# Peptides against a protein of PDB entry 4CIC: the designs that were tried, part 209

Target 1, 148 residues: chain A of PDB entry 4CIC
Amino acid sequence: KVSTKGHYGVQAMFDLAQHFGEGPVSLKSIAERQGLSEPYLEQLIAVLRKAGLVKSVRGAQGGYILAREPRDIKVGDIIRVLEGPIAPVESVSQDDPEHSLKFDFSVTKSVWEKVKKSIEEVLDSITLADMLKDAEEAQMAQGYMYYI
Target 2, 147 residues: chain B of PDB entry 4CIC
Amino acid sequence: KVSTKGHYGVQAMFDLAQHFGEGPVSLKSIAERQGLSEPYLEQLIAVLRKAGLVKSVRGAQGGYILAREPRDIKVGDIIRVLEGPIAPVESVSQDDPEHSLKFDFSVTKSVWEKVKKSIEEVLDSITLADMLKDAEEAQMAQGYMYY

## One batch from the design tools (peptide; made by RFdiffusion4, then SolubleMPNN)

Design b2_p27_6_s3 (from b2_p27_6, 10 letters changed)
Fold by OpenDDE base, seed 4:
Structure b2_p27_6_s3 (fold): chain B 148 residues (1-148), chain C 147 residues (1-147), chain A 27 residues (1-27)
Amino acid sequence: as target 1 above (148 residues)
Amino acid sequence: as target 2 above (147 residues)
Amino acid sequence: LSTGDSLTLAGDEEDEEIFEKRALEEL
């Protein structure tokens, strides 16, 4: 499972993408729209800001904006910032020195590396701009169902 | 991450695949070879047995065998038995009906569904027979580096 | 206990901890 942190981080970044070019968005407004705890969102945004995916704007209309255009932010970039490297299995700590000397050609490790690569390829193929487009297409499809 | 349960379950099933056709393997011998706790392995094997991936053999040479040929067991089958359906994100319980979150929820959900499908495709493309072949190829490659 | 919220497959960390704990209690 993507952690709750990764999941909500993608939601928060997507909310900022929907408001991209409209100016700074308050954390309160993001939290309300995304159904997130404001304190939890503050922690997420702090991490994303430190990684340079989000910028803080000061002033009466202060808040947060995307630091880059939605097309220049991959879902994989968000996940790596929040969770670190995508690891399908915890590296069994190499700390047992006696087992470490076997060239653990773990055939099992190669399976998990294939899974990792596949997840990375998917998450790196999806940008916030792609998500915006998918949202617009879905809104149009719903709009047509109400007029028929 | 694949749970430790899924990881060790695949290791145990792979050990049984390496001994397929040689007769029943004791849990103790699997645990020793794979560096697993024997009690932990007993629980894993119980689940795998109930799902029909492993058979118990009784007698003086009792133990466990694969219930099917290694080519007929996918890594995805093992993971689904041990962990259930591959879910990249917990389904945030649909239980809060009031929030207009329905639409935004759909786009983010579609991302995780793509990840799920990708994981399933990989795990369903790898059999225990493929893993056996990869192990043989690696052993040969190591043998050539020593000569 | 590094709470690195890794992309777990479907098994709840709770189910894993319960599973490991039961395996240790049977020793």
Scores: peptide ipSAE 0.024, ipTM 0.777, DockQ to the pose 0.330; fails the geometry check
Fold by OpenDDE base, seed 2:
Structure b2_p27_6_s3 (fold): chain B 148 residues (1-148), chain C 147 residues (1-147), chain A 27 residues (1-27)
Amino acid sequence: as target 1 above (148 residues)
Amino acid sequence: as target 2 above (147 residues)
Amino acid sequence: LSTGDSLTLAGDEEDEEIFEKRALEEL
């Protein structure tokens, strides 16, 4: 599972993408829209800011903005920042060197590496701009259903 | 991450696949080969048996066997049995129906659904027979490096 | 401080911890 941190991090980044070009958004407004705890969001934003995905703007209209355009931020970039490397299996501590030499371990490892690669390919194929587009398409589809 | 349960479950199932056709293997022998705790393996095997992936054989040469041929067991089948449905995100409890109506939630959900589908496709594309083949190929490659 | 819970597939960590605890208690 994507951690709660990864999930909410993607939500917060998507909220910032929806407001991209409108200026800085307050953490309070993001928290309210995304249904997040403001203190939790502060922690997420601190990590995202440190990674250079988000910028803080100071002043009376201060808040946060995306540090890059939505097209230049992959979901994979967000997840790697929040969760670290995509690891489909816990590294069973390499503490038993004899176990790492077992042929069976190498084959099972290759399965998880295939899973990892697949997850990375998917998450690296989706940008915040793609998510914005999917949002617009879904809103249009919903709008058409209310007019029929 | 695949849980330790999923990981060790795949290892145990792969060990049973390597011995497929040789008769029942003891949990002790699987545990020793796979470096698993025997009590932990007993619990895994109980789940796998209940799901019909493994059969118990009784007697002096008793133990466990795969319930199906290695080609008929996908890694995805093992993971679904041990971990349940592949869920790339914790189901944030559907407890707030208002949150499910938020447009943003639907888009983020679609990302995780794409991840889920991709994981399922990979895990359902790999059988225990494919793992056996990969094992044989790796053993041959290693054998050629030593001669 | 539980380090970054990497993308865990479907296993409920609680169920895993309970499962591991039970396995250890049976030793």
Scores: peptide ipSAE 0.024, ipTM 0.780, DockQ to the pose 0.332; fails the geometry check
Fold by OpenDDE base, seed 5:
Structure b2_p27_6_s3 (fold): chain B 148 residues (1-148), chain C 147 residues (1-147), chain A 27 residues (1-27)
Amino acid sequence: as target 1 above (148 residues)
Amino acid sequence: as target 2 above (147 residues)
Amino acid sequence: LSTGDSLTLAGDEEDEEIFEKRALEEL
């Protein structure tokens, strides 16, 4: 699963993508549009900024922008920055020595590796630009339903 | 991600698949082979039994067996029984009314639905019989490296 | 209310709770 952190991180990055080229966006405005806590968003943005996915702009019209074009940011890149490597199963903490006799059943591990690979392939196939396009198509489809 | 419950549930079901046709297997023997706590395994097996994936056999040679052939049990079936529907994202509890202004950003939801579908496709493509075959192939490959 | 115990990595909940707590403490 993607954590709430990953979920909201993708939402915040998508909001920045929608405003890409319009200049810097305030965290407050992102929080309001995405239904996020501003403090929570500040933490997400700090991580994303440190990873070089977002840039801070200073000044009276200060805020945040995408550091790259929407086409150059994969959903997988956002998730890896926020959550680290995509793991299909919880790493049961190795630190319980009695559980150290985990028979690393190679076959079961292979199932989870297949799941991991599948998730990675999906998330790496979707860019913020693809998401923008999907949003535009959805808006157009709604517009046509009101004219019928 | 698959929970520890799902992970160990698949291990336990796979152990039962390896012994399919040999008769009932004791929980103790499964626990020992899979490195699982016997009490934890009892809980897993209770759920799997209730779902009809496992049968309890009574008697002196009592224990558990698969309720179906290994080919008729998908990994996805095991996971759905243990964890419910495969969700790609944690359902942020709708019950926080301040979070009720979740702009259900349809596009973000569509990303997670794609992930869900991909996970389901993988897990529904793998049977316990496929896992048995993979284990046999791995054992054969190791055997050939020693000769 | 059936908290649909969906395939949550327990580790992600703990990390999320830590992350949320940290967000609240920085206010």
Scores: peptide ipSAE 0.022, ipTM 0.779, DockQ to the pose 0.085; fails the geometry check
Fold by OpenDDE base, seed 1:
Formats: C-alpha cells, sequence, structure tokens
Structure b2_p27_6_s3 (fold): chain B 148 residues (1-148), chain C 147 residues (1-147), chain A 27 residues (1-27)
C-alpha cells in the first residue's frame, strides 16, 4: 500500500496542479476540496515544501503553489519525498553480521526488487500534467453522458 | 511493502519447491533453513494448506509438500492467499455514503489502480519454478567465482 | 477478523503512526 501520507500527498499536489497559474491556494481551500484534515495537510505541505515541490506565498492572497510545472513533477517524486525509497519488503535487519558474508542470493529478494522496479516505473511515468489530462477527459466523458 | 506474512510465506513456499519430489518436509526443517520462527511458520502453513497450495502428509515421514508443481504456483497466488487482494492504497473507509454517488473519478484512484495492475503483472509472471531456476543460475555463478 | 495485510508501500509505519498521531493531537 501507499501510505496514507503518500495518498493524501498526491491528492494535495493534484489540487495544487489544478490551480496552477491561478495564484496561491490556501490550505483550508485544499483541505475542503480534497476532504482532508487541515492539520494533517499542514504537515504534508511542510514536508513537500522542504523538498522543494511546493512554495509558500506570503501576503493577503497567501498560500501555496507548485514549485515546478505539473509536467515536471512525477507521482514518483511525490512518493519518494513523503515515504522515502520505495521498499516492497522491509529489509530484514542486516544487523546479523554473520549472514553478511553469504552472498545471500535471496531469490526472494530478487522477486521484491522486480516489484520495486515495476512500481517505480509506473510512478515515474505519471506526471501531475498526465493526471490533469485524465481529469479533463473524465469530465468531458461525464458531460457527454448527461447530454445523452 | 509486502507484509512479513507475504515475505515469509514466499520463502516457505520456495523451500517446499526446492524439496519438491523428495517427499514431505517437516516445518522444523523449513524453519531452520529459512530462519523462520516455527510457531509463525505453523500459522502460515495452516493458511497455505487451507488455500490448497500445500498438503499435509501424515506418518513417520510426515510433513508438508506443495499441492501443485512449482510451475503451477505463481508468487501472486501465494500473496493473494496470505494478504488478500493486492491493494496499493488503503481504501479510505467507503463508509461515507454521501461520497458514494459522485462518480468519484478520483484521478488519484486511477494512479493506484495502475500501480496495482503493475504489481499483479509482476507477481503473476513469476512461478516457483522460475525462482528455482534463478537459484540454480545463481549457484552456478557462485561456483564459477570459486574456481 | 485479521485485516488482510495489504502490500503496503508504507514507509516506516512507525513514522506514519507518529505523523497521524500528531495530526490528531493538533485537532
Amino acid sequence: as target 1 above (148 residues)
Amino acid sequence: as target 2 above (147 residues)
Amino acid sequence: LSTGDSLTLAGDEEDEEIFEKRALEEL
């Protein structure tokens, strides 16, 4: 599973992408639209800001904006910032030094590495711009269903 | 992450695959070889047996065997038995009935569905026979490094 | 009813639990 943090982080970043170019968006407004706790969103945005994915704008129209264009932010970038490296299996504590010397060709480890690589490839293939496009296509498809 | 249950379940099934055709293997022997807790392995094997991936053999040479050939058991089959459906995101409790009516084309949901599909494709592409082959190839490669 | 331990890409569950706990304490 993507953590709750990763899930909601992608939602918050997508909301900022939808408003990209419209100016700064308040956390309250994001929280209301995305159904997120405002305090939880504050923590997420703090991490995303520290990583340079989001910028804070000060002033009467203050809030947050994407630090880069939606096309320049991958879903994988968001997940890596919030969750760290994609690890499909908890590294069994390498702390047993005696097991260190066996080239522990864990065939099982290779399975999990294949899973990791596949997840990374998917998440790195999707940008916030791709998500915006998918949303527009879905909205058009819904609009056509209401006019039929 | 694959749960500890999924991880160790695959290890236990792989151990049984390595001994496939040699007769029943004791849980103690699997636990010792795989570095697993025997009580934990008993729980895993009980689930795997109930799902029909493993058979129990009774008698003086009693133990467990794979219920199918290694080529007929996917890693995905093991994971689905132990963990259930691969869910890349916790379903936010669908308990808010009011959100039910919006065709919640959650673009975010579609991202996670793509991840799910990718994981399923990988895990369903790997059999225990593929893992056996990979182990043999690695053992040969190590043998060549020692000579 | 053991919630099926889904394949969690969860980072440190501990960090997430701490994160969620802090978010709840601020509520």
Scores: peptide ipSAE 0.023, ipTM 0.772, DockQ to the pose 0.087; fails the geometry check

Design b2_p27_6_s4 (from b2_p27_6, 12 letters changed)
Fold by OpenDDE base, seed 2:
Structure b2_p27_6_s4 (fold): chain B 148 residues (1-148), chain C 147 residues (1-147), chain A 27 residues (1-27)
Amino acid sequence: as target 1 above (148 residues)
Amino acid sequence: as target 2 above (147 residues)
Amino acid sequence: LSKGDILTLAGDEEDEKIFEKRAREEL
């Protein structure tokens, strides 16, 4: 499972992408649109800001903006910032030195590495711009279904 | 992260695949080889048995065997049995009917569905027979480094 | 270990609980 942190982080970043070029967006407005708690969103945004994916704007119309264009932010970049490296399996702390002599070629480890690579490839293939396009296409498809 | 349950379940199934055709394997022997607690392995094996991936053999040389050939068991089958459907995101309980009226086209949901599909494709592309082959190839490669 | 916890991308439920707890304490 993507953590709630990863899920809502992508959702918040997508909201900022939808408003990219319109100026700063308040956390309150993101929280309301995305169905997130404002305090939870503050924590997410703090992490994303520290990583340089989001910028804070000060002033009466202050808030947050994407630090980069939507095309320059991959979903994988967001997930890596929020959750760290995509690890398909917890490294069982090999603190037992006696088991260290068993061939560290866990064929099982190679399976999980293949899964990791596949997830990374997918998440790195999707930008916020791709998500915006998918949203527009979906809205157009719905608009056509109401006119028929 | 694959749950410890999924990880150790695949490891236990792989151990059974390595001994496929040799007869029943004791849980104790699997636990010792794989570095698992025997009680934890008992729980895993019970689930795998109920799903028909493993068979129990009774008797003095009793234990467990794969219920199918290693080529007929995908890693994806093991994971689905142990953990259920591969869900990349917890379904936030959409118990809020008011949010149900917003077009359920969460573009974010589609991202996670793509991740899910990719994981399923990978796990369904790997059989226990493929894992056996990879282990043999790795052992051969190490044998050549010692000469 | 709950059914369906296959692939947490690298957030332990514990880290998520710690994160949620901190979010509530900063209010």
Scores: peptide ipSAE 0.029, ipTM 0.789, DockQ to the pose 0.087; fails the geometry check
Fold by OpenDDE base, seed 5:
Structure b2_p27_6_s4 (fold): chain B 148 residues (1-148), chain C 147 residues (1-147), chain A 27 residues (1-27)
Amino acid sequence: as target 1 above (148 residues)
Amino acid sequence: as target 2 above (147 residues)
Amino acid sequence: LSKGDILTLAGDEEDEKIFEKRAREEL
């Protein structure tokens, strides 16, 4: 499962992408539009800012903006910042070294590596620009259904 | 992350695949070969048995066998039995219906559906027979490096 | 929040914790 942190991080970044070029967006407005708690969003934005994916703008219309264009931010970049490296298996803490018969589970490891690679390929193939395009296409499809 | 349950379940099923056709394998022998606790393995095997992926054999040489040939068991089948449906995102408990502004997160949902589909495709493309073949190829490659 | 918990397959974390707890209590 993508963590709640990863999920809400992608939501918050997508909201910033929808307002890209319109100026700074307040955390309150993002929280309201995305159904997030403002304190939780503050924590997410702090991490994303430290990673250089978002910028804080100061002033009377202060808030946050994307640090890069939506086309230059992959979903995989957001997930790696929030959650770290994509690991399909929990590292069972090898904290018991004595019964660590180093059975070379090379074959079972290879299964999880294939899963990891597949996830990375998907998340690295989707940009915030792709998500914006998908949203526009969905809105157009709804608009056409109301006129028929 | 694949749960510890999913990981060890695949390990245990792979051990049973390596011994397929040789007769019943004891839980003790699987636990020793796979570095698993016997009590943990008993719980895994109980779930796998209930799902019909393994069979218990009774008698002096009692133990467990695969219920199907290794080619007929996908890694995805094992994972679905142990963990349920592959979901890439935790269902945030929609338990607060009042603040559930149903923002149609259709676009963000579609990202996670693509991830789900990708995981399912990988896990459903790998059988225990494929894993056996990969193990044999790895052993042959090691054997050739020593000569 | 341990860095790296990206992709739990949909086993209830609660069921996994119960399962792991029971396995540890039987040792």
Scores: peptide ipSAE 0.028, ipTM 0.789, DockQ to the pose 0.334; fails the geometry check
Fold by OpenDDE base, seed 3:
Structure b2_p27_6_s4 (fold): chain B 148 residues (1-148), chain C 147 residues (1-147), chain A 27 residues (1-27)
Amino acid sequence: as target 1 above (148 residues)
Amino acid sequence: as target 2 above (147 residues)
Amino acid sequence: LSKGDILTLAGDEEDEKIFEKRAREEL
């Protein structure tokens, strides 16, 4: 399961990508369009800003912009910033020495490493620019269905 | 994150695969080998048995066996039984109408569907027989490093 | 807001705790 944090973080970053080059967008406007609470979005944007994926613009027309072009931001970059490294299995804390006979059976570990690698490859293959393109294609397809 | 339940369920099923054809294995022996609590393993085995992945054998030499050959059990089958369908995003419950303006943005949904498909393809490509083979290859490689 | 909830396939820590609790109560 992708966390709600990862899901909404990608939505918020995609909204900023749709407005890239149009100037700064207010958190209120993102929250309204994406169906997010403004306080929740403030927390997400603070993390994304600290990681250098988003910039704040000050002034009367202030708000937020992408810090990089949509093509230079992978979905995997957003997820890693919000949730940390993609771990398929929780590293069971080393702290209980009696449970340290977790025979991390090399074979079972290899299964989860294969899953991790597959997820990383997918998320690192998708940029915000790819998502913009997919949205345009979907809008064109809907437009064609209304004209038929 | 694969849950501890999924992780330990795959370990327990792999232990049964290693003993496939040798007869029934006691839960106690699986718990000891895999570093699991016996009560936790009893619950896992009950779910796996109900799903038809494991059979119970009654008697003095009773215990559990795989219900199918290791080649006929995918890791994905074990995970689906223990955890349900591989959902990349929780289907945000339809129940909160105020949050129902989840513009399930078709594009963001498509990202998670791609992740789901990728996980399913990996887990459905690995059988317990593949895991047995990987274990044998690893044991041979260790044997060669000691010489 | 636990770090790392990306791919919780199954059980909320709560479902896992319920599962472990039931396992202890059936002994």
Scores: peptide ipSAE 0.029, ipTM 0.785, DockQ to the pose 0.382; fails the geometry check
Fold by OpenDDE base, seed 1:
Structure b2_p27_6_s4 (fold): chain B 148 residues (1-148), chain C 147 residues (1-147), chain A 27 residues (1-27)
Amino acid sequence: as target 1 above (148 residues)
Amino acid sequence: as target 2 above (147 residues)
Amino acid sequence: LSKGDILTLAGDEEDEKIFEKRAREEL
């Protein structure tokens, strides 16, 4: 599972992408639109800011903006910032140094590495711009269903 | 992460695949070879047995066998039995019934559905027979490094 | 550092509770 942190992080970044070019957005407004707790969102945004994915704008109309264009932010970049490297299996630290010399060709490890690679490829293939486009296409499809 | 349950479940099923056709294998021997606790393995095997992936053989030489040939068991089948449907994101049960009517075209949901589909495709593309073949190829490659 | 296990079901609720708890303690 993508952690709730990863899920809500992508959701918050997508909200910032929808408002990209409109100026800074308040955390309160993001929280309200995305159904997130403001304290939780503050923590997410702090991590995302430290990683350079978002910028804080100071002043009376202050808030947050994307630090890069939506096309330059992959979903995989957001997930790696929030969760770290995508690990499909907990490396049980077999810190048992004595068994280290067996070429631990864990055929099972190779399965999980294939899963990891597949997840990374998917998440790195999707940008915030792709998500914006998908949202527009869905909204247009709904609009057509109301006119028929 | 594949849960420890999924990981060890695949490991235990792979051990049974390596011994397929040799007769029943004791849980103790699987636990020893795979570095698993026997009580944990008993729980895993009980679930796998209930799902029809393994069979219990009774008697003095009793133990467990695969219920199907290694080629007829996908890694995805093992994971679905142990973990249920592959869910890339916890459905936060937004059991908030009032928001149910918005066509929750969560663009975010579509991202996670793509991840789910990708994981399912990978796990359904790998059988225990494929894993056996990969193990043999790796052992041969090691054998060639020793000569 | 709760290594966010993208596939682990059970760790997510606990990590979420820890994260929410910390969020409430910092307020």
Scores: peptide ipSAE 0.029, ipTM 0.786, DockQ to the pose 0.132; fails the geometry check

